# Peptides against a protein of PDB entry 3S8F: the designs that were tried, part 270

Target 1, 157 residues: chain A of PDB entry 3S8F
Amino acid sequence: VLTLFVAVPSLMTAFTVAASLEFAGRLRGGRGLFGWIRALPWDNPAFVAPVLGLLGFIPGGAGGIVNASFTLDYVVHNTAWVPGHFHLQVASLVTLTAMGSLYWLLPNLTGKPISDAQRRLGLAVVWLWFLGMMIMAVGLHWAGLLNVPRRAYIAQV
Target 2, 166 residues: chain B of PDB entry 3S8F
Amino acid sequence: DEHKAHKAILAYEKGWLAFSLAMLFVFIALIAYTLATHTAGVIPAGKLERVDPTTVRQEGPWADPAQAVVQTGPNQYTVYVLAFAFGYQPNPIEVPQGAEIVFKITSPDVIHGFHVEGTNINVEVLPGEVSTVRYTFKRPGEYRIICNQYCGLGHQNMFGTIVVKE

## One batch from the design tools (peptide; made by RFdiffusion4, then SolubleMPNN)

Design b2_p26_2_s2 (from b2_p26_2, 16 letters changed)
Fold by OpenDDE base, seed 3:
Structure b2_p26_2_s2 (fold): chain B 157 residues (1-157), chain C 166 residues (1-166), chain A 26 residues (1-26)
Amino acid sequence: as target 1 above (157 residues)
Amino acid sequence: as target 2 above (166 residues)
Amino acid sequence: STELFMLGLMATLLDEFLTVYALYLS
């Protein structure tokens, strides 16, 4: 029953990350309620990728709380809801963070900066990845709520 | 300025922490209330019911599929179901419409799923444990049982049928 | 702001929880 309190550190982390982003944006000249967002380096795939991962992690994390609930897990367990959940967690957050890390790490390891073309390609990749992941995740969660079973090639709906 | 900003951030963090704890408490309370008033078909037991998976096929209520459906009352039945690699027993499961059905499900081999389409019945079946689900079929017809837990090479073909008779 | 973000996050948590909760009760 008290298992849900495991979410507390994660929520604190979410606050810290959000606050850090706001601070960074404001340092970069962003002002107002939303201006700090615009001021963030959205032209850098090494930044965009993990941020998009974090955004995808939010609904996934919410689902995590549901999945960790003994009672509510009965409804969603072994339905399409579950793969929808961990695709947001693993294939979104972890994967995009890894991608972003590579966009920074490889140039630094090789000593060769990425070209402008490579940068633009990187941005396209991470945005398309995020878009596709969100479409799939929404579909899977929706299907899960409609009781579509996991690990089956057929469904009633 | 930096010091003031830092203090403000810390204050907000503490505030959100408190709010988070309160929200989680509400969630827990709702779950506790639900468990007390609604089991979604899963019958709670004071003690986990266990069986020997090595003998469940030879003796006991699961041994004979012809005796799997037991009438326990005028409009109440208990169905002893085996989920095995790769199918269900009995198959089909025949029950009357409108009757209260208590499914007692176990496995003689590995973990399986018991997902009945068109219903809220969705449980994992563990060898050595008995899953108990209560359900009343309001509509006659056929309900497909799907294994939604990987159980081996024939997992994808593991299906059963519940036939609800008028 | 961060506060608005966290409010949205909490709203998301609540929304998903209540959605599944409602389904459980149905």
Scores: peptide ipSAE 0.505, ipTM 0.853, DockQ to the pose 0.738
Fold by OpenDDE base, seed 2:
Structure b2_p26_2_s2 (fold): chain B 157 residues (1-157), chain C 166 residues (1-166), chain A 26 residues (1-26)
Amino acid sequence: as target 1 above (157 residues)
Amino acid sequence: as target 2 above (166 residues)
Amino acid sequence: STELFMLGLMATLLDEFLTVYALYLS
């Protein structure tokens, strides 16, 4: 119950972030229900990376609620579900946010912008990273629901 | 224009908060319902049962694997299981089909897992604590016990077997 | 637009919760 209560600020944060993105997109000329999304700077890995991290955090956060629930945790505990959750939270959100931060920080520290080649490479990296993480996470959650244990090289299913 | 946008955002924020809270209440209600049903076979914990891990091998119901399976009533058994580095005792655990089995599991050394494949039995075993799980095997055969909590160099080879006899 | 995003987010939360819940009841 307490954990779920703590989830409220997180949900509020999610709203704030989403609203901020919409606001930013509309300021950049985006219109309509979805135009603001397209107007966001998708050509900047410093932006794309953390946004993808946030997207990955959504199912991970959902899993967090499950994992924190007494009865539901029994179902998923020490199964492949847990690593799936971790990879979404750490390897997706945290890692992609860190990557995005570097794409901003290094040019800022050096005073030199990244080249177009570096930018394109960065975009490729973050998108491929996200894709890989999503595939892994889906697989791990799926296996977890099938009661595949973690930290075991064998499974009956 | 920016001010107008902020006001609009704030207007929707209240609705979002209400919706979020409502959803969380639904989650809590469902959790409460699951707790009330007790369908997972886990005996609801009231008072945590504890044991001295330093003496559990020498005295008490876990000390003798040959006496680990205790019939407590008609078609009812209690099985005292030790999870240790690196295995389970007794091994195999022999129980009759259709009997109500109460597993009392503890560890003399480090934290282990007790995951019985083909069942919903899945608990961590902590030294000094007794994990209690109730289960009825409806199908005869062998059920593998897997340690799903890293417990040392031999963790990957830590297996047990439950043999359900007709 | 933000509301739609949040609706999707909440749907995800509910979906995962109910999925595991259903498994628990099985």
Scores: peptide ipSAE 0.527, ipTM 0.851, DockQ to the pose 0.739
Fold by OpenDDE base, seed 4:
Structure b2_p26_2_s2 (fold): chain B 157 residues (1-157), chain C 166 residues (1-166), chain A 26 residues (1-26)
Amino acid sequence: as target 1 above (157 residues)
Amino acid sequence: as target 2 above (166 residues)
Amino acid sequence: STELFMLGLMATLLDEFLTVYALYLS
């Protein structure tokens, strides 16, 4: 039960990040309820990657609450659900954040800006990674709910 | 201007914090309700039952697979199951349809899984600890036991069978 | 707005929780 209280600072962090994004978008000229989203620098893979990671973290974080619950964990533990959770947390949030960081870091380290081609390629990689990860994660969670075991090559369903 | 924006954000943050806490309590309440009304077959023990993994194969209720299924009452059985590298004992486990089965599961060696397909039985088995699960098989047939916790080189081949008789 | 986003986030949390909860009760 005490572990669930860890969700509080996480949710607060989510709020601060979202608020920061809205603030940034509005500073960039975005107006209205959703205009600030469009105003964000979606042409920069260094921005897009970590944002997509954050989006993937939402369902992953939800699963974290489930996994941390003693009772609910019984249902999902050592099923395909768990790998689904990990891929959202590690392979999505952490990995995409690392990718985004790299898109910022390398130009600064080398002193050379990325070319337009590299930028476009980076965007493609990040979006495709996110899409593939979401498909896989949803599938794994679904399989887990269908009682597909983890660490087994066979399943009843 | 920036200072005003920060103040506004802080105000909303406080609101969100309150909402988040409220929702957290809702989750906790639901969990508490679930624990109070449904144990999902897991028998909560006031104290964790312990055994000596070094002697569990030699003495006690797990020592003889032929005596592993014990009738404890009318339509009630206790099954003493060993999960070991790499299999289950007894295998197969034969139980009657419609009977209340209490599985007492332990391991003589390393941590294993005990996942029974087609059921909600899903526990990790630790050496020195006894996992207790209660279940009633409503349908006759064979139910496969799968080890869903990595336990060594033969993990992928570690299977068992529960045969439910009419 | 940020609030709408957070409401959506919370809805996601609740949805997954209730889904697994329902499965637990089944």
Scores: peptide ipSAE 0.529, ipTM 0.864, DockQ to the pose 0.728
Fold by OpenDDE base, seed 5:
Structure b2_p26_2_s2 (fold): chain B 157 residues (1-157), chain C 166 residues (1-166), chain A 26 residues (1-26)
Amino acid sequence: as target 1 above (157 residues)
Amino acid sequence: as target 2 above (166 residues)
Amino acid sequence: STELFMLGLMATLLDEFLTVYALYLS
């Protein structure tokens, strides 16, 4: 019940962030239904990382509502679904946000901007991390729905 | 126009808030309805039974594995299962196909899991509490019981078997 | 648009909820 209560401000935050991104994109020259997305600074790993984290957080947040539901939790509890949820929340949102923070923080602390090569490498790392995390998370959620148990080295399926 | 965009965002915020709240109420209502009408064979917390974990092995229905399967009706059985470090008793659990089985599961030591593969039986077993699950096996064969709650060094090897006979 | 994004978000929430719900009722 407490989790469901927290879902309200979380959804409001999601709206605010999305609206802010659209606003920023449109200010950067983006037009149309999706043009504002393209106008965002996708060349900056400090931006890309947390945004990808937020995207991964969406299905994870959905899972949070499921996990907090008494009847639905019975189906997914202590199955592979749970670590799938955890990795979306912690290993995607939190970790990618941390990565993005580093891409911003280190240049500011040293007073030196990152090189173009470092920037490109950073983008590659962030995108590959996100891709790998999504593959793992989808697989774990799928396995969980197939009743694969958590904390077991074997399963019937 | 930056200012106009801000006003538009604020205008939509009220609608989104209302929609979000409405959806959450729908989710809660659906869960409440399901809980009231369908428990997936699991007895809710309101019917929780308690036992003394320190004496459950010595006295009571869990004390003798040979007496663990009790016929309570023409096609109904109650099975008193102990989950312990590191296994289950009785093991195997033998029940007839098509019978309604009520599992009453408890632990004499630490928290364990009771996950029966091929079924929707999936409960945590707490010392001092009795988990009650109702299930009917429609297919004969062997069903493996897996502990999905870490319970110690031997957790990974903690398995049981339910044998459903024709 | 933000509205489309939020609709997609809500669709995701509902999809996961209904998927698990259907499994629960099975």
Scores: peptide ipSAE 0.494, ipTM 0.832, DockQ to the pose 0.723

Design b2_p26_2_s3 (from b2_p26_2, 16 letters changed)
Fold by OpenDDE base, seed 2:
Structure b2_p26_2_s3 (fold): chain B 157 residues (1-157), chain C 166 residues (1-166), chain A 26 residues (1-26)
Amino acid sequence: as target 1 above (157 residues)
Amino acid sequence: as target 2 above (166 residues)
Amino acid sequence: SVLAFMEGLMATYLAEFLTVYALLLA
């Protein structure tokens, strides 16, 4: 019940973030329904990382509601579904946000901007990390729905 | 511009709020429906049954594995199962096909899992508490019990078997 | 654009919910 109530401010926050991104994109010259997305600074790992984290958090949040539902939790509890949820919430959102923060923080602390090579490497790392997390999460959720147990090396399917 | 954006945000926030609240009520309704109809084999919530984990092996219905399967009525059984480090008792658990089985599961030591392959039986077993699951095996054969809660060095090898007889 | 984001998010939540619920009742 408490988790479901937490879903309300979380969803509101998600919308607020999306609106902020749209506003930023339009300020950067983006036009049209989706043009503002293209106008966002996708060349900056400090931006890309947390945004990808947010994208991963969407299905993770949905899973959170499932996990908090008594009858639905009966289906997914202690199955591979649970680690799938964790990897979306922790390994994607939290980790990618931390990565993004690092790409912003270090240049500010040192007073030196990152090189182009470092920027490109950062982008590669963040995108590959996100891709890997999505593959893992989809697999774990799928396995969980098929009742593959958590913390076991065997599976019924 | 910021004012316009805030106004737009407010409209969608109201939508999300309404949606979230609606979903909450739907979840509650579905939970109630499931419990009322026993569709998922969930026994309606009642008084929490507690036991003393320090004496459960010496006295009570879990003490003797040979007496663990109790016929409570025509084609109805209660099975008192202990999950312990590292196994289950009785093992195997023998029950008839088509019978209504009520599993009463507890632990004398640490938290374990009770996951029966091929079924929707999947519960945690806490020392001092009794986990109750109702299930009817429609197909004869062997069903493996898996511990899906880490319980120590032997966790990965902690298995049991349910034998469903025709 | 913001509407599309919201709709997509809602669809994700509903899809996961309905899937798990269907499995529960199966």
Scores: peptide ipSAE 0.015, ipTM 0.673, DockQ to the pose 0.714
Fold by OpenDDE base, seed 1:
Structure b2_p26_2_s3 (fold): chain B 157 residues (1-157), chain C 166 residues (1-166), chain A 26 residues (1-26)
Amino acid sequence: as target 1 above (157 residues)
Amino acid sequence: as target 2 above (166 residues)
Amino acid sequence: SVLAFMEGLMATYLAEFLTVYALLLA
């Protein structure tokens, strides 16, 4: 029952990351409640990718609380809910962070900046990946709530 | 300037921490409530039975599929189910409509799943452990049992049937 | 503004939790 307190460090990390983003945005000239968001470097795939990953991680984290709950886990365990959860965690956050890291790492290692075309392509890839992942995740969670079993090619619904 | 910002962030962090802890307590309270009042048909782990998977087929309540359905009281039955590679026994499982059914499920070989379509029955079946699920079928008909835990090459074809009689 | 964001996050958590919770009680 007290297992949920394991979430505290993660929640605090979430705050730290969000606060860091706000601080960065304000340093870049953003003002107001939402102006700092606009001031962030959304033209850089190395920034956009991990941020989108973090956004996907939020509902995934919520699912983590559900999955770690004894009673609630009975409802969702070994249903399509579970793949939906880890696709948000791994295929969204981890993968997008890796993509973002690549966009930063390669230019720095080679000493060659990415071209504008490469930058735009990178942005397209990251956003499309995020969109597809969110659609799939919502579908899987929905199917899971409808009791669609995991690891089965058939379902009643 | 940075120092001032740092102090502000710390204040907000304190607020968030307090709020987070409060909400976590709410979640814990809800979970505790469900544990106390509703087990979702699953018998609590404190009542977990253990069996020897190497002998479960030879002796005991799972040994004879013909004796798997045991009436334990008026409108109450216990069904001893084996999940194995790759199927279930007895198959079909025949139970009366409206009766309270206690499924006692175990495995002689590897971990399997026991997912009954149209119901909330969904448990993993571990060799050496007895999974106990209580359920009352309100509608007559056939309910398919699906293995939702990978158990080998024949996993995808591992099905059973519960027949609920009027 | 960070607090507002975090509150939104927690609202998401609560919403998902209650959704599954409702199914459990059904």
Scores: peptide ipSAE 0.347, ipTM 0.859, DockQ to the pose 0.719
Fold by OpenDDE base, seed 3:
Structure b2_p26_2_s3 (fold): chain B 157 residues (1-157), chain C 166 residues (1-166), chain A 26 residues (1-26)
Amino acid sequence: as target 1 above (157 residues)
Amino acid sequence: as target 2 above (166 residues)
Amino acid sequence: SVLAFMEGLMATYLAEFLTVYALLLA
């Protein structure tokens, strides 16, 4: 029961991050309900990567609540659901954040900004990564609900 | 202006904190309801039972695979299963259709999985502990047991079979 | 808005929970 209280600070954190993004977008001239989103620097892979990671982390977090629920965990435990979950958490948020950090760090290490070609390549990489991760994660979660076991090369379905 | 923004954020945080707590109680209530009214859908976990993994092969109910299936009552059986590197004992496990089967599963070596395809039986098997799962097979046929916990070099080939007879 | 985002987040949590819950009770 107490484990589920972890959702409270996590939700607060999510709110804070979202608020930060909204403020940033509005500071960049975005207006209205969604205008602030468009105003964010989507041309910068150092920004796009961690944001995409956050987007993947949201359903992953929801899955975390499921995994932490005793009765619900019985349904999903050691099925493909589990790797679906951690691919959203580790391979999406953590990995994309690391990628984004690199795009920020590289200019500082070299003392030079990244080239336009590098920037475009970076954007392509992070978006393709996100797309692939989402496809895989959805598939794994779906398979998990169909009782496909993890760590097995065969399944009933 | 910044002060106003901070106050607004704080208000939203307080609101969502309250809402999240409320939702938490809803979730807990649903879980409690499930446990209270739908126990038939959940494999009853037995009480924590311990065994010595170093002697489980030599003595006790797991020692002889020929004696692994024990009738405990009318249409009730207990099956003592060993999950080991790399297989299951007995194999196949033969049980009657429609009988209430209590699986008592343990391991003499490392942690294994016991995932029975076509069923909701899915437990980890720990050396020194007895996993207890109760299930009634309604359909005759063969059910494959899959190890879904990595247990070594032969993990991927670790399978068993439950044969449900009419 | 941030509010809309949070509403969506909560809806996601609830939807996943209820989906698995329904499957558990089926």
Scores: peptide ipSAE 0.015, ipTM 0.723, DockQ to the pose 0.642
Fold by OpenDDE base, seed 5:
Structure b2_p26_2_s3 (fold): chain B 157 residues (1-157), chain C 166 residues (1-166), chain A 26 residues (1-26)
Amino acid sequence: as target 1 above (157 residues)
Amino acid sequence: as target 2 above (166 residues)
Amino acid sequence: SVLAFMEGLMATYLAEFLTVYALLLA
């Protein structure tokens, strides 16, 4: 129950981040309900990576509420659901944020901007990583709901 | 322009905060309801029996696998199960179809898992604590018990069987 | 737009919660 209290600050943080993105998008010329999204710098892997991480973090956060709930945790605990949750939170958000940070950090440390080819490659890497992580995460969560055990090489389904 | 955006964001933020708090209480209420009704068939923490893991093999209801299945009433049984490195006892566990089974599970050594395939039985077993799970097997046959908590080098081979008799 | 997005997020959370809840009650 106490863990649920941490959800409130996290949700508020999510709001501020989303609001900041909308504000930035509108400043960049985006209009309407979704136009601000298109106006964001999707050509920059340093931007795309963290944003994709945040998107993956959303279902992971939902799972966090489930995992922190005593009764609901009984359903999912030590099933494939758990590593699915971990991969969304760590291998998606944290890893993509780290990747994005590198795309910003290295050019700034060296004083040399990345080439266009490197930029495109970076975008490909980030998007492919996100796609792979989402496929795996969905599969693991689904398997978990089907009662596939964690830390076991055998399953009934 | 920035001031206008700021004002709008603040207004929405207040609404979102209120909504988030309301939803938090909804979640808590749902959890409380399930805890109160015991819909999971598992006794919540705080009602767990304590045992001495150093003597559980020598004395008490877990000491003799041959006497692990105890009839407690008409169509009601209690099964005293030990999860140990690396297996379960009794093995197999034999119970009647349609009977209400109360599993009392503990460990003499380290933490183990007790995951019964084909059922919603899935608990961790801690030395010194008794995990209690209620379940009624509606289908006869064999149900495999899997350890889903790492317990050592033989963890991957730690299996048991529940045989449900017609 | 942000409010709509966040409401959608919360709806997702509730849907996921209720899905597992339904499994628990089954």
Scores: peptide ipSAE 0.284, ipTM 0.830, DockQ to the pose 0.733

